# Peptides against a protein of PDB entry 7RZF: the designs that were tried, part 1

Scores and structures below are computed, not measured.

Target 1, 358 residues: chain A of PDB entry 7RZF
Amino acid sequence: PFQEEHLKQLYKIVPIKDIRNLYVTFPIPDLQKYYKSNPGHYLGHLIGHEGPGSLLSELKSKGWVNTLVGGQKEGARGFMFFIINVDLTEEGLLHVEDIILHMFQYIQKLRAEGPQEWVFQECKDLNAVAFRFKDKERPRGYTSKIAGILHYYPLEEVLTAEYLLEEFRPDLIEMVLDKLRPENVRVAIVSKSFEGKTDRTEEWYGTQYKQEAIPDEVIKKWQNADLNGKFKLPTKNEFIPTNFEILPLEKEATPYPALIKDTAMSKLWFKQDDKFFLPKACLNFEFFSPFAYVDPLHCNMAYLYLELLKDSLNEYAYAAELAGLSYDLQNTIYGMYLSVKGYNDKQPILLKKIIEKM
Target 2, 358 residues: chain A of PDB entry 7RZF as posed
Amino acid sequence: PFQEEHLKQLYKIVPIKDIRNLYVTFPIPDLQKYYKSNPGHYLGHLIGHEGPGSLLSELKSKGWVNTLVGGQKEGARGFMFFIINVDLTEEGLLHVEDIILHMFQYIQKLRAEGPQEWVFQELKDLNAVAFRFKDKERPRGYTSKIAGILHYYPLEEVLTAEYLLEEFRPDLIEMVLDKLRPENVRVAIVSKSFEGKTDRTEEWYGTQYKQEAIPDEVIKKWQNADLNGKFKLPTKNEFIPTNFEILPLEKEATPYPALIKDTAMSKLWFKQDDKFFLPKANLNFEFFSPFAYVDPLHSNMAYLYLELLKDSLNEYAYAAELAGLSYDLQNTIYGMYLSVKGYNDKQPILLKKIIEKM
Below, numbering starts at 1 at the first letter of every chain, in headers, positions and changes, except where a header shows other numbers.
Peptide ipSAE is a variant of ipSAE made for these designs: the mean of its two directions, with the distance scale d0 fixed at 1.0 Angstrom where the peptide's residues are scored. Compare it only between designs on the same protein; published cut-offs may not carry over.
The geometry check fails a fold that doesn't show the stated peptide or that is severely misdrawn somewhere.

## One batch from the design tools (peptide; aimed at target 1 E50 G70)

Design b1_p8_1 (made by RFdiffusion4; failed a check: the pose's geometry)
Pose (drawn by RFdiffusion4):
Structure b1_p8_1 (pose): chain A 358 residues (1-358), chain P 8 residues (1-8)
Amino acid sequence: as target 2 above (358 residues)
Amino acid sequence: ASSAGSYS
């Protein structure tokens, strides 16, 4: 649907609720026919990746961006999109050309070195382990899902869809990585600061927007010289699991969690798993404080402190959320709350680091 | 605050 008359364009949209965002849209051909190599997931794993020396951490370090989501959007049949969607700070709206410039800096940093063998082996191992201990399904919604993807795949791999990968073909990685060029951009800015500046309006919904077609100054400023920032490739993962042993049932087996520790400081509830036999467990905690909801100031500083703790610890723990260990730490009325779940091997390192950062 | 993500 994107003919070249309406390419290289930058719209400005006025919202109703106060948000600020930047969408970068590329068009690409259909890659659903390539469901074994999956080049879109490779570039999605290399673009939208938080951690040391990556696209998001540098935009955090310049104070312009809270978070960004990579990957490719799939639309209808026979055509596909690719999106880099970002949200903005107060002075992140002033430097949009520099943000998209850094996006092509990281793309060119990934074009000078191109394919990687160990990233494909690591991602295939992760999908294989995440498929081998695939948990049980709720029977409603699961049959709708496997009847939703029954149109594309043969009868043998109706289940093993986007789980098992056979081959690493760098040609298709290079092909989809070439289609990401600044002659293929479509920038869209959402900001509530364009109230009285919009000429055009939408008939169907009634929203207002613009046409600021990007002059060639900034296009030929985008693809001209792009060496690097302080970017780097992600490093070897250490949260990949190795212990897949189901520990045996002990003498005191109970059908419900029993109170084991009762002190004036803490209490526990424990149950070995009897039904599922998956090498994974969930640990949860609820810390109490009478000062957490005393007045609005003390009920306000709790969200700010907990949120800055999540801000300063996502850079560390995104590899744990990527390997299958997910944590969550949010506030409650009474006190604050913690819940770490996932594979059975790396809970102590993660929970201990959470406490000592807390 | 949240972490990075990707589409599928």

Design b1_p8_1_s1 (made by RFdiffusion4, then SolubleMPNN; from b1_p8_1, 5 letters changed; failed a check: the pose's geometry)
Amino acid sequence: SSRASFYK

Design b1_p8_1_s2 (made by RFdiffusion4, then SolubleMPNN; from b1_p8_1, 5 letters changed; failed a check: the pose's geometry)
Amino acid sequence: SKRAGFYK

Design b1_p8_2 (made by RFdiffusion4)
Pose (drawn by RFdiffusion4):
Structure b1_p8_2 (pose): chain A 358 residues (1-358), chain P 8 residues (1-8)
Amino acid sequence: as target 2 above (358 residues)
Amino acid sequence: SSASYSHS
């Protein structure tokens, strides 16, 4: 649907609720036919990746961006999109050309070195382990899912869809990586600061927007010289699991969690798993404080402190959320709350790091 | 807030 008359354009949209965002839209051909190599998931794993020396961490370091989501958007049949969607700070709206410039800096940093064998082997191993201990399904919604993807795949791999990968073909990685060029951009800015500046309006919904077609100054400033920032490739993962042993049932087997520790400091509830036999467990905690909801100031500093703890710890723990260990730490009325769940091997390192950062 | 990637 994107003919070349309406390419290289930058719209300005006025919202109703106060948000600020930047969408970068590329068009690409259909890659649902290529469901074995999956080049879109490779570029999505290399663009939207938090951690040391990556696209998001540098934009955090310049104070412009809270978070960003990479990957490719799939639309209808016979055509596909690719999106880099970002949200903005107060002075992140002033430097949009520099943000998209850094986006093409990281793209060119990934075009000078191109394919990687160990990233594909690592991602295939992760999908294989995440498929081997695939948990049980709720019977409603699961049959709708496997009838939702029954139109595309044959009868043998109706289940093993986007789980098992056979081959690493760098030609398709290079092909989809070439289609991401500044002649193929469509920038869209959402900001509530364009109240009285909009000429055009939408008939269907009634929203207002613009046409600021990007002059060639900034296009030929985008693709001209792009060496690097302080970017780097992600490093070897250490949260990949290795212990897949189901520990045996002990003498004191109980059908419900029993109180084992009862002190004036803490209490526990414990139950070995009897039904599922998956090498994974969930640990949860609820810390209490009478000072958490005393007045609005003390009920306000709690969200700020807990949010800054999540800010300063996502850079560390995104590899744990990527390997299958997910944690969550949010506030409650009474006190604060913690819940770490996932594979059975790497809970102590993650929970201990959470405490010592807390 | 955290980074991520998505597919449809």

Design b1_p8_2_s1 (made by RFdiffusion4, then SolubleMPNN; from b1_p8_2, 5 letters changed)
Fold by OpenDDE base, seed 4:
Structure b1_p8_2_s1 (fold): chain B 358 residues (1-358), chain A 8 residues (1-8)
Amino acid sequence: as target 1 above (358 residues)
Amino acid sequence: SRGSFVIS
């Protein structure tokens, strides 16, 4: 475990590639034995969430961060890390202290709200879906993976242990959350802007870096992180599939899409899945407008319309993606293309939301 | 998102 002298440290690292990253790292206990509850997964889900009121949403709104990843990482024997990693903008690189303040504000929000069983249940359900529809891995790769997993899980559970959550343990969530404090932080900033400003070289890769103690004043600022009213827990993910029924192949099923509706205003083609037998569907819509590409003005208006539509749908995109749903919107020379893909159960919900925003 | 970290 890190000694106190290894905490509250700032590392300024020069990358080989032109990247700007911030790593906020917390030493945490080894959580391997708690795989059935996986409190680090719970916290990673929330801290790494991308919906409205999320940490990323706020940091992105300020133009400081492009992407955010939160979660646990294996360390050496007997300890792990919880890491929040963000891709920094040029402006974000100037606001690292404030970014980290927002991280602690979000963490403080999680403390204030306490562990939520419904969030755990969503994680459980999502993992169950992922397990149920896990693609058949190559036998050799699968065997090697399973052999590796056997070091961590009982043989009887090895096939499911990575996916199945069984126990809601609010105590363990709180325990991990209690480790996510400024006094327990290690910060690494990766930027070429530190070139020529480093005093150490890493032995293995020759990476140049500088190590500094984080000032006590900065630690205190983070310790005094208030509740930011912009941070909210995510809403329930309405896109999580619950019905996985596969309809029997119709007697008249064709190997190609069949025209099942033909009207003056619409044509509909349908093809039943005859190969994969998954509870998934692809809905594809092509909209035709004689005005979409009539002149440059109309073309630009159609483009702007789709950009605005996509922006208005961003609130659902992440939740849909987590649930194995996706959508695509594209301009065409004839109008617009919409695609909705993934588990069929909640596609109508996503489609309705898209239509309501159109 | 949630993910695993590779610190290179």
Scores: peptide ipSAE 0.046, ipTM 0.763, DockQ to the pose 0.160
OpenDDE base, seeds 1, 2, 3, 5: peptide ipSAE 0.030, 0.026, 0.031, 0.033; ipTM 0.722, 0.704, 0.727, 0.726

Design b1_p8_2_s2 (made by RFdiffusion4, then SolubleMPNN; from b1_p8_2, 5 letters changed)
Fold by OpenDDE base, seed 4:
Structure b1_p8_2_s2 (fold): chain B 358 residues (1-358), chain A 8 residues (1-8)
Amino acid sequence: as target 1 above (358 residues)
Amino acid sequence: SRGSFVLS
């Protein structure tokens, strides 16, 4: 475990590539034995969430961060890390202290709300879906993976242990959350802007870095992180599939799309899946407008319309993606293309939301 | 997102 002298440290690292990253790292206990509850997964889901009221949403709104990843990482024997990693903008590089303050404000929000069983249930359901529809891995790769997993899980559970959550343990969530404190932080900033400002070289890769103690005043600012009213828990993910029924192949099923509706205003083609037998569908819509590409003005208006539509749908995009749903919107020379893909069960919900925003 | 970290 890190000694106190290894905590509250700032590392300024010079990358080889032109990247700007912030790593906020917390030493945590080894959670391997708690795989059935996986409290680090719960916290990673919330801290790494991308919906409205999320940490990323706020940091992105300020133009400081492009992407955010939250989760646990294996450490050496007997401890792990919880890491919040963000891709920094040039402006974000100037606001690292404030970014970390927002991280602690979000963490404080999680403390104030306490562990939520419904969030655990969503994680459980998502993992169950992922397990159920896991693609057949190559036998050699699968065997090697399973052999590795056997070091951590009982043989009887080895096939499921990575996916199946079984136990809601609010106590363990709180225990991990209690480790996510400013007094337990290690910060690494990766930027070329530190070139020529480092005093150490890493032995293995020759990476140049500087190590500094984080000032006590800064630690105190983070310790006094208030509740930011912009941070909210995510809403329930309505896109999580619950029906996985595969309809039998129709007697008249064609190997190619069949025209099943032909009207003056619409044509509909349908092809049943005859190969994969998954509870998935692809809905593709092509909209035709004689005005979409009539002149540069109309073309630009159609473009702007889709950009605005995409922006208005961002609130659903992440939740849909987590649930194995995706959509695509594209301009065409004839109008617009919409695609909705993934598990068929909740596609109508996503499609309805898209149409309501159109 | 949630993810595992590979320290390169």
Scores: peptide ipSAE 0.051, ipTM 0.763, DockQ to the pose 0.166
OpenDDE base, seeds 1, 2, 3, 5: peptide ipSAE 0.028, 0.028, 0.031, 0.032; ipTM 0.704, 0.689, 0.719, 0.717

Design b1_p8_2_s3 (made by RFdiffusion4, then SolubleMPNN; from b1_p8_2, 6 letters changed)
Fold by OpenDDE base, seed 4:
Structure b1_p8_2_s3 (fold): chain B 358 residues (1-358), chain A 8 residues (1-8)
Amino acid sequence: as target 1 above (358 residues)
Amino acid sequence: SRGSFVID
């Protein structure tokens, strides 16, 4: 375990690649024994969320961060890490203290709201879906994976333990959340801007870095992180599938799409799945407009329209993706193309959201 | 997103 002297440290690291990353790391207890509740997964889901009122949403709105990952990492025996990693913009590199302040404001929001059973249930449901519909891994890879998992889980649970959440443990969530404090932080900033400003070299890879203590004033600023009213818990994910019924193959099922509707304004082609037998569908829509490509102005307007539409749908995109739904919007020379793919159960909800924004 | 970290 890290001693006190290893906490509140800042590492400035020179990468080989032109990357800008921030790692905010907290030592946490070994959570392996709590795999049935997985409190680190709960916190990673919320801290790593990308919806409205999320940490990422705020940091993106400021132009400081492109991507955010939150979650637990295995450490050495008997401890783990919780890490918040962000991809920094050039401007974000100048605002690292403020970015970390926002992280602690979000963490403080999680403390204020307390553990939410409905969020745990969503994580449980998402994992159950992922387990149920996991692709058959290659036997050799699967055997090796299972052999690794056997080190951590009972034999009878080894097939499910990575996926199945069983126990809501608010106490463990609070315990982990209590470790996510400024006094326990280790910060690493990765940027080429530190080239020629380092005083140490890592032994294994020759990575150049500088280690500094984080000033007590900065730690105190983070300790005094207030509740930022922009941070909100995510809304319930309406896209999580609950119906997995596979309809029987129709007697007249064709191996190719059949034209099932033909009108002056619309044609509909349908093909039932005869191969995969998954509760999934692909909805593809082609919209034709004589104006879409008539001149450069109309072409640009059609482009801008789709970009604005995509931007307006960003609030749903992450929740849909988590639930195994995706959409695609493309300009075509004839108009536009829309695709909705994934589990069929909630596709109508996503499609409705898209149409409402159109 | 949620993820597992590989520190290379």
Scores: peptide ipSAE 0.064, ipTM 0.765, DockQ to the pose 0.169
OpenDDE base, seeds 1, 2, 3, 5: peptide ipSAE 0.039, 0.032, 0.042, 0.039; ipTM 0.740, 0.719, 0.753, 0.740; seed 3 fails the geometry check

Design b1_p8_2_s4 (made by RFdiffusion4, then SolubleMPNN; from b1_p8_2, 5 letters changed)
Fold by OpenDDE base, seed 4:
Structure b1_p8_2_s4 (fold): chain B 358 residues (1-358), chain A 8 residues (1-8)
Amino acid sequence: as target 1 above (358 residues)
Amino acid sequence: SRGSFILS
């Protein structure tokens, strides 16, 4: 375990690649024994969330961060890490202290709201879906994976342990959340801007770095992180599938798409799945407009329209993705193309959201 | 997002 001397440290690291990253790391207890509740997964889900009111949404709105990853990482025996990693913009590199302040504001919001059973249930449901519909792994790879997992889980649970959440443990969530404090932080900033400003070299890879203590004033600023009213818990994910019924193959099912509707304004082609037998569908819509490509102005207007539409749908994109749904919008020379893919159960909900924004 | 960290 890290001693006090290893905490509140800042590492300035020179990368080989032109990357800008921030790692905010907290030592946490070994949570392996709590795999049935997986409190680190719960916190990683919320801290790493990308919806409205999320940490990423705020940091992205300021132009400081492109991507955010939150979660637990295995450490040495007896401890783990919780890490918040962000991809920094050039501007974000100048605002690292403020970025970390926002992280602590979000963490403070999580403390104020307390553990939410519905969030745990969503994580449980998502994992159950992932488990149920996991692709058949290659036998050799699967065996090796299972052998590795057997070190951590009982034989009876080894097939499910990575996926099945069984126990809502608010106490463990709070315990982990209590470790996510400024006094327990290790910060690493990765940027080429530190080239020639380092005084140490890492032994294994020759990585140049500088280690500094984080000033007590900065720690105090983070300790005094207030509630930022921009941070909100995510809304319930309405896209999580619950119906997995596979309809029987129709007697008249064709190996190719059949025209099932033909009107002056619309044609509909349908093909039933005869191969995969998954509760998934692909909805493809092609819209034709004689005005879409009539001149450069109309073409640009059509482009701008789709960009605005995509932007307006960003609020749903992450939740849909988590639930195994995706959409695609593209300009065509004839108009536009829309695709909705994934689990069929909640596709109508996503499609409705898209249409409402159109 | 949620992910595993590979510190390279």
Scores: peptide ipSAE 0.039, ipTM 0.743, DockQ to the pose 0.161
OpenDDE base, seeds 1, 2, 3, 5: peptide ipSAE 0.024, 0.025, 0.026, 0.028; ipTM 0.686, 0.676, 0.694, 0.699

Design b1_p8_3 (made by RFdiffusion4)
Pose (drawn by RFdiffusion4):
Structure b1_p8_3 (pose): chain A 358 residues (1-358), chain P 8 residues (1-8)
Amino acid sequence: as target 2 above (358 residues)
Amino acid sequence: SSASYFSS
């Protein structure tokens, strides 16, 4: 649907609720026919990746961006999109051309070195382990899912869809990586600061927007010279699991969690798993404090402190959320809260790091 | 807030 008359354009949209965002839209051909190599998931794994020396961490380091989501959007049949959607700070709206410039800097940093064998082997191993211990399904919604993808795949791999991968073909990685060029951009800015500046309006919904077609100054400033920032490829993962042993049932087997420790400091509830036999467990905690909800100031500093703890710890723990260990730490009325779940091997390192950062 | 990637 994107003919070349309406390419290289930058819209300005006025919202109703106060948000600020930047959408970068590329068009690409259909890649649902390529469901073995999956080049869109490769570029999605290399663009939207938090951690040391990556696209998001540098934009955090310049104070412009809270978070960003990569990957490719799939629309209808016979055509596909690719999106880099970002949200903005107060002075992140002043430097949009520089943000998108850094986006093409990281794209060119990934075009000078191109394919990687170990990233494909690592991602295939992760999907294979994540498929081997696939948990049980709720019977409603699961049959709708496997009837929702029954139209595309044959009868043998109705289940093993986007789980098992056979081949690493760098030609398709290079093909989809070539289609991401500044002749193929469509920038869209959402900000509430354009109240009285909008000429055009939408008939169907009634929203207002613009047409600031990007002059060629900034296009030929985008693709001209792009060496690097301080970017780097992600490093070897250490949260990949290795212990897949189901520990045996002990003498004191109980059907419900029993109180084992009762002190004036803490109490526990413990149950070995009897039904599922998956090498994974969930640990949860609820820390209490009478000072958490005393007045609005003390009920306000709790969200700020807990949020800054999540800010400063996502850079470390995104590899744990990517390998199958997910944690969550949010505030409650009484006190604060913690819940770490996932594979059985790497809970101590993650929970201990959470405490010592806490 | 954290980074992510998606596919449809």

Design b1_p8_3_s1 (made by RFdiffusion4, then SolubleMPNN; from b1_p8_3, 5 letters changed)
Fold by OpenDDE base, seed 4:
Structure b1_p8_3_s1 (fold): chain B 358 residues (1-358), chain A 8 residues (1-8)
Amino acid sequence: as target 1 above (358 residues)
Amino acid sequence: SRGSFVLS
């Protein structure tokens, strides 16, 4: 475990590539034995969430961060890390202290709300879906993976242990959350802007870095992180599939799309899946407008319309993606293309939301 | 997102 002298440290690292990253790292206990509850997964889901009221949403709104990843990482024997990693903008590089303050404000929000069983249930359901529809891995790769997993899980559970959550343990969530404190932080900033400002070289890769103690005043600012009213828990993910029924192949099923509706205003083609037998569908819509590409003005208006539509749908995009749903919107020379893909069960919900925003 | 970290 890190000694106190290894905590509250700032590392300024010079990358080889032109990247700007912030790593906020917390030493945590080894959670391997708690795989059935996986409290680090719960916290990673919330801290790494991308919906409205999320940490990323706020940091992105300020133009400081492009992407955010939250989760646990294996450490050496007997401890792990919880890491919040963000891709920094040039402006974000100037606001690292404030970014970390927002991280602690979000963490404080999680403390104030306490562990939520419904969030655990969503994680459980998502993992169950992922397990159920896991693609057949190559036998050699699968065997090697399973052999590795056997070091951590009982043989009887080895096939499921990575996916199946079984136990809601609010106590363990709180225990991990209690480790996510400013007094337990290690910060690494990766930027070329530190070139020529480092005093150490890493032995293995020759990476140049500087190590500094984080000032006590800064630690105190983070310790006094208030509740930011912009941070909210995510809403329930309505896109999580619950029906996985595969309809039998129709007697008249064609190997190619069949025209099943032909009207003056619409044509509909349908092809049943005859190969994969998954509870998935692809809905593709092509909209035709004689005005979409009539002149540069109309073309630009159609473009702007889709950009605005995409922006208005961002609130659903992440939740849909987590649930194995995706959509695509594209301009065409004839109008617009919409695609909705993934598990068929909740596609109508996503499609309805898209149409309501159109 | 949630993810595992590979320290390169």
Scores: peptide ipSAE 0.051, ipTM 0.763, DockQ to the pose 0.155
OpenDDE base, seeds 1, 2, 3, 5: peptide ipSAE 0.028, 0.028, 0.031, 0.032; ipTM 0.704, 0.689, 0.719, 0.717

Design b1_p8_3_s2 (made by RFdiffusion4, then SolubleMPNN; from b1_p8_3, 5 letters changed)
Fold by OpenDDE base, seed 4:
Structure b1_p8_3_s2 (fold): chain B 358 residues (1-358), chain A 8 residues (1-8)
Amino acid sequence: as target 1 above (358 residues)
Amino acid sequence: SRGSFVTS
């Protein structure tokens, strides 16, 4: 465990690559024994969420952050870390204190709302889906992975322990959340802007860095993080599949797409899966417009239309991706292409959302 | 996103 002297520290690190990263790290207890409830996974799901009202959404809206990762990391024996990592913009590098304030505001929102069983259930369901459709790894790789997992889990649970959540433990969520405090923080900023401003060199890689204490005033500002009304818990993920039925292969199934609808305004091709036998589908739509590329103005309008459409769909993109759904929108020389891929169960919901925004 | 940090 970190001693008090190792807490409330700021590290300014010079990277070899031109990267700007912020790591906000909290020491937490070893949670390995709580794998059935996985409170760190719950918190990582929320803190790392990318939907409306998320931490990332707010930080992106300010132009300070591009990406965010939240989650637990194994430490040395007897402790772990919870880390919030963000990719900083040039402007974000100037606002690190404010970024971290927003992190603590979001954490404070999580405290105020308390542990949500429905969020746990979504995590459980998502993990169950991931487990159910986990590709068969190569036997040698699989055996090696299982052997590694056996160090942490009972033999009977080794196959499932990484994926199956079984116990909602609000007490453990609160316990971990209680460790996510300014008094327990370690901050690392990675930027070339610190070149020539460091006083230490890391022993293993020769990485140049400076260590300094975070001022007590800054710690107090973070401790007094208020509730920011922009932060909200995510809405329920409507895209999580629940039906995994695989329909029998039709007697007239063709090895190639068959034309099943032919009209003046539409053609439809269909091919049933005869190889993978997964509850997945690919929906591909080609839209043809004689006006899409008639001139540069129309071409630009078609481009802008798709960019606006994509932007309007961003609220669903992350939730869909978590649920194993994806969509793609592209301009074509003849108009527009739309693709919806993934688990077939909730594809109609995603497709409807897309159409409603078109 | 949610992630696990690999110790490099």
Scores: peptide ipSAE 0.062, ipTM 0.783, DockQ to the pose 0.170
OpenDDE base, seeds 1, 2, 3, 5: peptide ipSAE 0.038, 0.037, 0.039, 0.042; ipTM 0.743, 0.735, 0.754, 0.752

Design b1_p8_3_s3 (made by RFdiffusion4, then SolubleMPNN; from b1_p8_3, 6 letters changed)
Fold by OpenDDE base, seed 4:
Structure b1_p8_3_s3 (fold): chain B 358 residues (1-358), chain A 8 residues (1-8)
Amino acid sequence: as target 1 above (358 residues)
Amino acid sequence: SRGSFVLG
């Protein structure tokens, strides 16, 4: 357990690689016994969310952060860590205090809203999907993994414990949130900009670093983090599949795509899955325009159109990805290409969203 | 994203 002397510390670390990272770390209790509720997973889902009103969305809008990861990590026996890690831009490196302020503003928003059962349910559903369609690992690897898991979970639950959430525990969510406070923070900044400015060397890898106490004034600023109106809870993920029915193979199923529609304006090919037997589909659309590549101006307009379209779809991208859906948009010499892949159940919803933005 | 951290 970190003593008070280990809290409110800033580490400036020199990397070997040219990377800029910020780690904001909080010591938390060992949550292993609460695997059925997994409050750290709940918080990691929200803090690590990438949709509109998320922490990442705001930090990206300011040009300070590229990526964000939030979640729990195992520590030594009897404690864990909750970590928020961001990839910093050059500008973000100059605004670390403000970035962390935004983190605490988001955490304060989570406190203000309180635990949401629907968010827990989404996490539960997503994990259930992941479990249901978990690829059969190689037997040896699977056995070794199970053996490791048996240290943490009852034998009867070992197959499901990592995936299946069973208990909504708002009390535990609040308990973890209460640990995510400035007085409990450990900050590490990783940047080559600290080269020649360090006074310590790590014993194992020779990593150069400087340790400093975070000024009380800075801690107080973070403690007084207000509600930032830009932060919002995510909307419900409409892309989470619920129907996993696999249709029987048709008698006339062809080993290759069959032309099932042929008109002056459209052709449609279809192939039923005869190999994987998963409730997944791949929808591919090729759009042809005689104007797409007629001259450089039209080519550039087509390019800009797709870039704008992609940008307009960013609000759905993360939610779709979480739900096991993906889309791709590409310019072609003849026009554009669209693909929608993943679980077939909610593909029509994603496709509709794409078409509405086109 | 949500993730687990491996501190190497």
Scores: peptide ipSAE 0.076, ipTM 0.773, DockQ to the pose 0.157
OpenDDE base, seeds 1, 2, 3, 5: peptide ipSAE 0.039, 0.035, 0.045, 0.044; ipTM 0.736, 0.717, 0.746, 0.741; seeds 1, 5 fail the geometry check

Design b1_p8_3_s4 (made by RFdiffusion4, then SolubleMPNN; from b1_p8_3, 5 letters changed; failed a check: a repeat of another design)
Amino acid sequence: SRGSFILS

